Peptides against a protein of PDB entry 8OXM. Designs and how they scored, part 130

Target 1, 371 residues: chain A of PDB entry 8OXM
Amino acid sequence: FKAEFRLAGGVNLPKIIDCVGSDGKERRQLVKGRDDLRQDAVMQQVFQMCNTLLQRNTETRKRKLTICTYKVVPLSQRSGVLEWCTGTVPIGEFLVNNEDGAHKRYRPNDFSAFQCQKKMMEVQKKSFEEKYEVFMDVCQNFQPVFRYFCMEKFLDPAIWFEKRLAYTRSVATSSIVGYILGLGDRHVQNILINEQSAELVHIDLGVAFEQGKILPTPETVPFRLTRDIVDGMGITGVEGVFRRCCEKTMEVMRNSQETLLTIVEVLLYDPLFDWTMNPLKALYLQQRPEDETELHPTLNADDQECKRNLSDIDQSFNKVAERVLMRLQEKLKGVEEGTVLSVGGQVNLLIQQAIDPKNLSRLFPGWKAWV

## One batch from the design tools (peptide; made by RFdiffusion4, then SolubleMPNN)

Design b2_p16_3_s4 (from b2_p16_3 with K4R K6L K11E R12L)
Fold by OpenDDE base, seed 1:
Structure b2_p16_3_s4 (fold): chain B 371 residues (1-371), chain A 16 residues (1-16)
Amino acid sequence: as target 1 above (371 residues)
Amino acid sequence: LTPRQLAVLEELKSLL
């Protein structure tokens, strides 16, 4: 370990440390000191298994469909070491950084990211109709710019096209795998883009198995497919390459039902895995200020005094695990709203749900569904 | 077409 560290920002002030491995290679590590990394580690293992399934299938292997993974080493319930995603940037930093964000650079006459957030926060407790109207006004005055990521990073037209294709494939694979695993909508700071590959890396996997639907503001989309995410695909948007890559990914997932169920079952019953989102943790995830304002939630650990009998905890855990496995099985059978869909029908429904402005307008404003 | 443009076209064809 080097004696120096850098702060990566955010509420938990994670430390970036440089380490020399036994192989003599220098590696950057991210040390988190307040977050449980066990769920991140588990989800990375599931992603590795999904990647193995995608590599075994000729159709998905030819398309190079993979979900990007990183190494996670949990040290305790509140600490761990992550592989630092060197050469990545949060899509939120690229898009909506206050100083040099792409929206400010390419659309200087549009609403600021702050104005958009303020308008949507003002209607947070209003009707769905009022939320939709304000969301449409925000969207009209905050036009997508994520196409410029590949244009800035890749000046050669052939490389630019290759990288836009790699991006589109990465979004498709992560969207379908993320839907199957119930990751839901992903905050723009929790999606990294690799500046060399144009592939996405999903971090902070603390919401899984549709736990986003039980948040104080429930999720209404199967995955993040906002206007900027779509704009990065170029002129075809969700049509062509994205749709086909979603269909081929979904086909592999559905054909691997037994394997995926067995993997998720083993992980849900792992006594080291706490996948149950406490309502306080759910509230905290929606109250995380983007600003470094030290709202220490003094989560006084002292309200552990609800000694629910160990038997009632185990029975509640098993019932929720069974419900998660049942819902996973439904998704892998193509059961949507009680109807069995084809792969193309299921993928089409998911895309339509994810891009619907009515669904997007109902999301928590802090997750910036207009970005 | 450069070899790289051909590879992108082949990759695009493999996705079609």
Scores: peptide ipSAE 0.000, ipTM 0.293, DockQ to the pose 0.013
Fold by OpenDDE base, seed 5:
Structure b2_p16_3_s4 (fold): chain B 371 residues (1-371), chain A 16 residues (1-16)
Amino acid sequence: as target 1 above (371 residues)
Amino acid sequence: LTPRQLAVLEELKSLL
C-alpha cells in the first residue's frame, strides 16, 4: 500500500489507494467504508454468469456483447475493497463537472447543470404536467454533447468508429441485463465509462429486482437511455446497432430463463443477501442535499414496535421474493402489461419507455434525467 | 431447490 490516498467524492468518502500486488503490479483500489459491498459482489457474479450465457451464444459472442465487471472483495457488511476501474470516469464527471464538463465546453450558452438541477428541484413536489413542462424547457436549453467523448478520446477515425460501436454494444447489453435484473439508481455517477474501451461500467448495484419502483419517487424507466446516452451512439441513435444488440441480448436472456430464475431464486432466499429496500436506504438514496445535516443515525428508534411477529416478517419477505420471481419470469417470457411480446416487440417497448420524456420528467431530480 | 435447480447451481459453480 502507498501512504497516499485520494478521495473519490460522495457522502461515504471512498478512498482510492494505490497498492503494489505480489506480482509487482500497481493496482488502484477503492476502499468503501460505509456501503455494503456484498450486494455489488453478488451482482458482479450474476453479471459474470450473464456474460457466460452471452459468450455461449454465437450471435452475441460475434458482437462481443458483455457487461463490464469489476472485482469486489467485501471485508465486512460496511467495508470492502473494490478494484478501482483504472482509466474510467463517471459519465456525470465528463458531462456535468462544474469547471470543465463537456456541456460547459461545447454548449457554453445552454443552461448550466446547476440551473437544470435547480429548475427540476423547484417542481419536484408539483404535478406531473408541471414536471413535464419544466423538463422539456430544461431539455431544450441543455442539448446533448456525449458524442464528443469518443471524438476527444479517439482521434483516429477508424478507432473512433470502432469505439463508438463498443460503447453502443455496452449500453445495449447493460440496459437489457439491467432491465432483467431490475437494476435501479442508474444516475450519472453510478455509470462509469472506460476511456480506452468506451465500454460502460455500472457501479453501486444496491438497487436491484425493481426495488427502485418502491422508492418515495419511484423509478419510471427500465434503464438509462437519456439524451446524452443516445448522443454517444452517433447519428443512428437507438436504431440499428443498439436495437439489434438489445434484441440479441434479450433473446439469450429469454432462452436462459430456467438458469436465470434458479440463480435469482437462490439469491433472493440467501439470508446473507439483503436486497430489500428499507426506509433508511430509500431516504439515503433520495436525500436532498439540504437535509444531509440532521440525519444523525439515531439508531434509537425503539426496537419495540418492529416486533411484528417473526412469522409476519418472514411471510412479508416471502411474498416480496415470490413477486420478484414472478415479475422476472414475466420479463423472461416477454410478458409486458399482461401481453406476450416478441423479442423485438419487448425491446421496442423498453426503448420507448426509457426515452419517453413523460417517464423521464417523473424521476428524482438527483437522477438527472436531462443528462 | 429442485434437483434441476441444484444441477444448474453446480454447473454455474463450475463456470465461476
Scores: peptide ipSAE 0.016, ipTM 0.541, DockQ to the pose 0.020
Fold by OpenDDE base, seed 3:
Structure b2_p16_3_s4 (fold): chain B 371 residues (1-371), chain A 16 residues (1-16)
Amino acid sequence: as target 1 above (371 residues)
Amino acid sequence: LTPRQLAVLEELKSLL
């Protein structure tokens, strides 16, 4: 360990520590405090297993379909060491970093990111119809710019083309794997882009197994496929490379049904792996500016009242775990809304659900569905 | 766990 540390930006002031490994390589490590890294560690192991399945298949191997992973060492419920994703930036930082963001630079006459957020917050408690109308107005006055990421980073046309393909493949692989695992909370700060590879790195894996659907504002999309995510693919959009890579990823996942079910079954019944949504976590993820004032953590909520009968909690947990396994089995069979779909039919349905402005307009404003 | 699930778990432990 070097004696010097740097602060990474953010509310929790994570410490970046340079470490020399036993192999003599310097590695940057992020020490996070107060985050439960156990869920991230478990989900990284599941992603590594999905990558092994994708490498065994000739068609997905030829396309280099992988989900990017990072090393997580959980030390406690509130501490751990992450491999720092060196050379990555949050997509939200590139797109909507105030005056330096790509939207402001390339579309200076569009609505500001703040104006868009304000408009969507004003209708947060309104009807789905009112949310849809305001979302369409926001989208009309906030046009996508993520195509400029690859254009800024890769000046050589041949390199630019290859990196745009790498990006499109990374979005496809992570979208399908994320859907199968029910990965939620895919806001613009939880998705990093590698400035050298153009591949995505998904962080903060604390909403999995469709637990995003039981949030106070439920998640209505299977993955993030917003207008900027699509704009980064270039002129083909969701057609051609993206669709084919989704289909080939879904084919491997469906053909690996027994393996994936066995893995998830072991994880769901691990007493050390709390994947269930709790009310405090739900409140934290969808906190309103109005609610910031009163949550002084009075640590002194008396231990007494949560003696709900251990038997009723265990029966409730088992019924939730069984429902998650049943829904995972349905996805891996191509069962959507009680109908068995082909790989192409299932992928098409998921793409249509993810790009539907009616679904996007219903998301929590903090998810920034217009980006 | 079935004998097949155990074999998959052993194969998975060899990959971790």
Scores: peptide ipSAE 0.016, ipTM 0.546, DockQ to the pose 0.019
Fold by OpenDDE base, seed 4:
Structure b2_p16_3_s4 (fold): chain B 371 residues (1-371), chain A 16 residues (1-16)
Amino acid sequence: as target 1 above (371 residues)
Amino acid sequence: LTPRQLAVLEELKSLL
């Protein structure tokens, strides 16, 4: 290890450390403290298995459909080493950084990211109708700009076109596999984009198996497919390449049902893996201030609203695992809301759910569904 | 992953 380290920023102050391997190669590592990296490590292994399944199928292999993975070495329940995703930037940093964000640069007359957040926070406890109206006003005055990512990074038109396709394929693969694994919506800081490949890297995999549905503000989308995510695909949006890549990914996932169920079963029944989100952890994830202010929420144990959600969670670990496996089996059979759908029908439903402004308006405002 | 889950995933990787 080198004697010098850098801070990566953020509440947990992860340390970027350069190390020299026994092979004489320098490698950057991110040392996270205070975070449980076991879930990240597990999900990276599941992604590797999904990538193996996708590489076996000729149609998905030809399209190079893969989820970007990184190396995770959990050291304890509160520490681990990650491979630093060199040459990546958080999509949130590119889009909504206060100084040089793409929204500010390309749309200087639109609402600021802060104005959008403020407007949505003001209606957070309001009706779905009021949330929808304010979300539509925010969306009208905060137009997508993520198309400019590939235009800034790739000046050659042929390279630009190829990288936009790589991005679109990466979004499709991660969306469908993320849906199957129940990753839900992803905060814009937890999606990195590779500046050379235009592929997405999903980090901080602390919500899985539809745990986002038990959050105090439940998730209403199967994956993040917000307006900026769609804008990065270019003029075709969710049509053509994205849809076809989703369908081909879903086809491989559905045809691999037994393998995926077995993998998830082994993960659920690990007595060392607490994959369950308690309501306090769910509250903490939604109360995380975006600003680096060290407000340790003093968990006052007496909040009656946490007790109501606790009474429905009095299912034995086995019943929760069985429910997760049952829902995974339904997804892999194409069962949506009690109806069996074709791959095309299921993918269409998921896309429509993910882009629906009514669903997006109901998300936790901290996840910036207008971005 | 536990060493046991790693072994099962390695076994699954060998069967794949």
Scores: peptide ipSAE 0.007, ipTM 0.433, DockQ to the pose 0.023; fails the geometry check

Design b2_p16_4_s1 (from b2_p16_4, 9 letters changed)
Fold by OpenDDE base, seed 3:
Structure b2_p16_4_s1 (fold): chain B 371 residues (1-371), chain A 16 residues (1-16)
Amino acid sequence: as target 1 above (371 residues)
Amino acid sequence: SELDKMMELAIEEARK
């Protein structure tokens, strides 16, 4: 370990430590001090398995369809070492970093990121109709700019095209695998982009198996396919490369049903893998500025009252695990809303759900669905 | 945009 550390950006100010491996290579490591990294570690193993399945298939291998993974070493329930994703930036940092963000640079007369957030927070407790109207006004006055990421980073036109293609493939692969695994909390700070490869790195994998649907503000989209995510694909948007890569990824996932079910079943019943949503986690993920004042962590809330009978907790857990497995089996069979869909039909439904302004307007304002 | 179309055309021509 080097004696020097750097602070990474973000609320928890994680420490970046340079480590020399036994192989003599320097590796940057992120030390997170408060997050349970066990869930991230498990989900990285599942992504590695998905990558193995994608590499075995000729059509997905030719397209280089992979999910970017990072090494996670969980040290405790509250500490771990992440291999820092060197040369990555949060998409939110590029797009909406206050005064130097791409929206401010390329669209100086649009609403500020702060104005958009304020408008959506003002209607957070309102009807779905009022949320939709305000979301459409925000979207009209906050036009997408993520196309400029590849244009800024890749000046050579041939390289630019290859990187835009790599980006589109990365979005497609991560979207479909993320949907199959029920990955939630895909806000703009939990998705990094590699400045060299244009591939996405998904971090903070603490909302999985559709547990985002049981949040106080439920998640209404299968993955992040917002206007900026689409703008990064260029003129074809969700058509052509993105759709074909989604279909080929979904085909591999559906053809690997038995393997995926077996692995997820083992993980759901692992006593060390807490994937269930709890009220404190839900409050943390959807914390309102109004609620910041009173949650002093009184560490001393007596262990006594939450002795709900161990039998009722276990029965409730088993029923949730069974429902997760059943829903995973349905997804892998192409069962959507009680109907069996083809791969193309299922992918089309998921794309339509992800881009629907009615679904996007219902998301928690902290998810920033207008970005 | 028109720029995106021009760049896509230029790259399609460079691949021929």
Scores: peptide ipSAE 0.000, ipTM 0.320, DockQ to the pose 0.013
Fold by OpenDDE base, seed 2:
Structure b2_p16_4_s1 (fold): chain B 371 residues (1-371), chain A 16 residues (1-16)
Amino acid sequence: as target 1 above (371 residues)
Amino acid sequence: SELDKMMELAIEEARK
């Protein structure tokens, strides 16, 4: 380890540390100092398994359908080393950085990212109708620009086309795998893009098994398929390559039902894997940027006192775990809203749910559904 | 871990 570190920014002030490997190569590592990296480590193993399933199927292998993974070394419940995804940038950093964000560069007459956030925060406690109206106004005055990522990074037209396809495949695979696993908290800082491959890297995997639905502001979309995410696919949007890659990924997941259920059952009952949503975690995930300064000290104390009666906790936990397994089985059977759907029907429903402005307008403003 | 062993087992079952 080098003695010098850099701050990556954000609430937890993660430290970027340069490490020299046994091969003499320098590698950047992100040291998260306050997050439970056990969830990330477990979910990376699940993603590796999903990749193994996708590589066995001829159709998904030919399409190079994979979810990007990274190495996680948990050091404690509140610290770990992430193999920092060198050559990745948060999609939020590219799109809505205050200095050089793509929206400001390509759409200087649109609302600023700050104006959009402010408008959505003002209506956060309002009706769904009022949220929808303001969200539509924001969307009209904040047009997507993520198409310019591939255009800036890949000047050769043949490379540009290949990378746009790689991006579209990565979005499709991660969206379907993420939906099956009930992955939440897909805000623009939790999704990185590789500047060389155009593939997505999902980080901060602490909201899984649909626990995003029990947040104070429930998650209303199955995955992030916002206007900028779609714009990065190019002119065809969600049609053609994206839809077909979603369908082929869903086919593999549904055909692997027994394996996926067995693995998730093991994970749900692993005493080291705290996947359950707690009130402090919920508050942290949906904290306002203005409130970030005050609440940092108190998160250390109360982990000890909630030794409530072990028996009642175990029964409540088992009921939640059973419900998660039942819902996973439904997804893998194509049961949506009490109806059995074909793979194409299920994928279509998920796409429609993910792009619906009514669902997007209901999300927590920090999720930035207009991006 | 016990998880790694079960993941290996599930990967082996998925190989059959």
Scores: peptide ipSAE 0.013, ipTM 0.565, DockQ to the pose 0.019
Fold by OpenDDE base, seed 5:
Structure b2_p16_4_s1 (fold): chain B 371 residues (1-371), chain A 16 residues (1-16)
Amino acid sequence: as target 1 above (371 residues)
Amino acid sequence: SELDKMMELAIEEARK
């Protein structure tokens, strides 16, 4: 291990450490100190299964539709070494976190990332109408720049085009599989981009099975399809390649219903896999920057044995697990809002929901829906 | 952008 470390950002301040393997290769490792890496490990196995399904289908295999996976080595319940994807950067670091962020470099007269965040935090407790108006003002004065990622990294026009296609396919595959699994907390620090492949790597997979909908500020979008995410696709945006890749991914998922349900059922009833949202986790995910100082997690588990009978806890858990399985079955049948949709109809609805500024304006300000 | 149009044109020319 080298003595130097970098911070990857995010609330847990994960440390990037350089490790020399027994093979003499340097590998960057992400050390998470507070997250249950078992959740990430389980979700990586589910993504590997989804990749296997996508590779079996000729149409998705020809399009190279895959979710990028990383190796998770859990060292303990609270610590583990993630194989840090060498040559990845958080999309938030490239776009907004650094003084040299792409928004500041390419749009110096737009609102700063800090001004945008401040404006949205000021309206956080306001009406949906006030949130929408301020979100539209922020969006008008904070124009997308993510197209410049591929332009900076890939100077050859033919390579640039191939990488923009790889990016668009990666967004499509991860969006649809993420929707099927109910993956939440898709903020700009939890999505990495590979600087060589232009593919996305999703990290911090602890909000799954639509548990983002029961947060204090509920998630209102099926996946991240914000203006910068769309800008990275180029002039066609969500049309053409992205839509077709979503449809082909959704077709494979729907045709694999029995396999997906069986695997998710085993995971939901695994006592070692804590997928349920608890109040402390919910508070932690939606903490205000001002409140970060005082909440030392004194896990004073005051064992207030609220002896809610073990039977009532188990019955409540089983009812939540059953609802998750029913909702997964509905998604895999194309049941949306009580209607059965075609693959094209379902994908269209999900795209419209994800890009709707009314849905985006209602998200927690820390999610940065204007980016 | 104008830059995106120029790059798309350059790609179409490089495919000929």
Scores: peptide ipSAE 0.000, ipTM 0.306, DockQ to the pose 0.013
Fold by OpenDDE base, seed 1:
Structure b2_p16_4_s1 (fold): chain B 371 residues (1-371), chain A 16 residues (1-16)
Amino acid sequence: as target 1 above (371 residues)
Amino acid sequence: SELDKMMELAIEEARK
């Protein structure tokens, strides 16, 4: 270990450390000291399995459809080491960094990221109509700029085009696999983009199996497909390459139903894999800046062991696991809202749900659905 | 613009 560490951004201030491997190579590692990295490790294994399925299919292999994975070494329930994704940046840092963010650089007369967040926080407890109106005002005065990522990084036109395609394919693959696994909306700091490949890396996989729907502010989108995410695809947006790559990914997922169900079943019943949403995790994921001051750890755990009979906890867990498996089976059959859809119909519904300003306006303001 | 030409080329290759 080197004596110096860098802080990565984010609430948990993860430490970036340089380590020399047994092979004599220096590797940058991210040390998380507050998050359960076991969930990330398990989800990376699921992504590797999905990648294996995508590589076996000729149509997805030809399109190079893959989810970028990273190595996770969990050390405990609250600590672990991530292989740092060298040459990646959080999309949120590129877009909405206060000093040099792309929105400030390309749209200096638009609302600041802070003004947008403030406006949406002011309506957080208001009606869906008021949220929608303010979200539309924010969107009008905060125009997407993520197209400039590839333009800044790739000056050669042919390379720029290839990288924009790689980005679009990466968004499509991660969106569909993320939907199947119930990852939901992803915070902009938890989506990294590789500055060389333009592929996305999803980190902090603490919300899976649609557990985002049981948050205090439930998720309303199947995956993150916000205006900046779409803007990065270029002029065609969600049409053409993105849609086709979603359809081809969904075809592989649906045709691999038995394999995916078997894998997820094993994981849901793994006693070492805590995928369930707990109140503390929910509070952490949707914490207000104002609420940080009052979380003094007066967890006086008065261990009033409410002896909820171990049997009732196990029965509640099993019922949640069964419901997750049933919903996964529905998704893999193309069952949406009680209707069986074709691959194209299902993908179309998911895209429409993900880009709908009414759904986006209802998301937790901390997740910045206008970015 | 050069950007528009790059976008058109990009649309044509995305159709292949």
Scores: peptide ipSAE 0.000, ipTM 0.368, DockQ to the pose 0.015

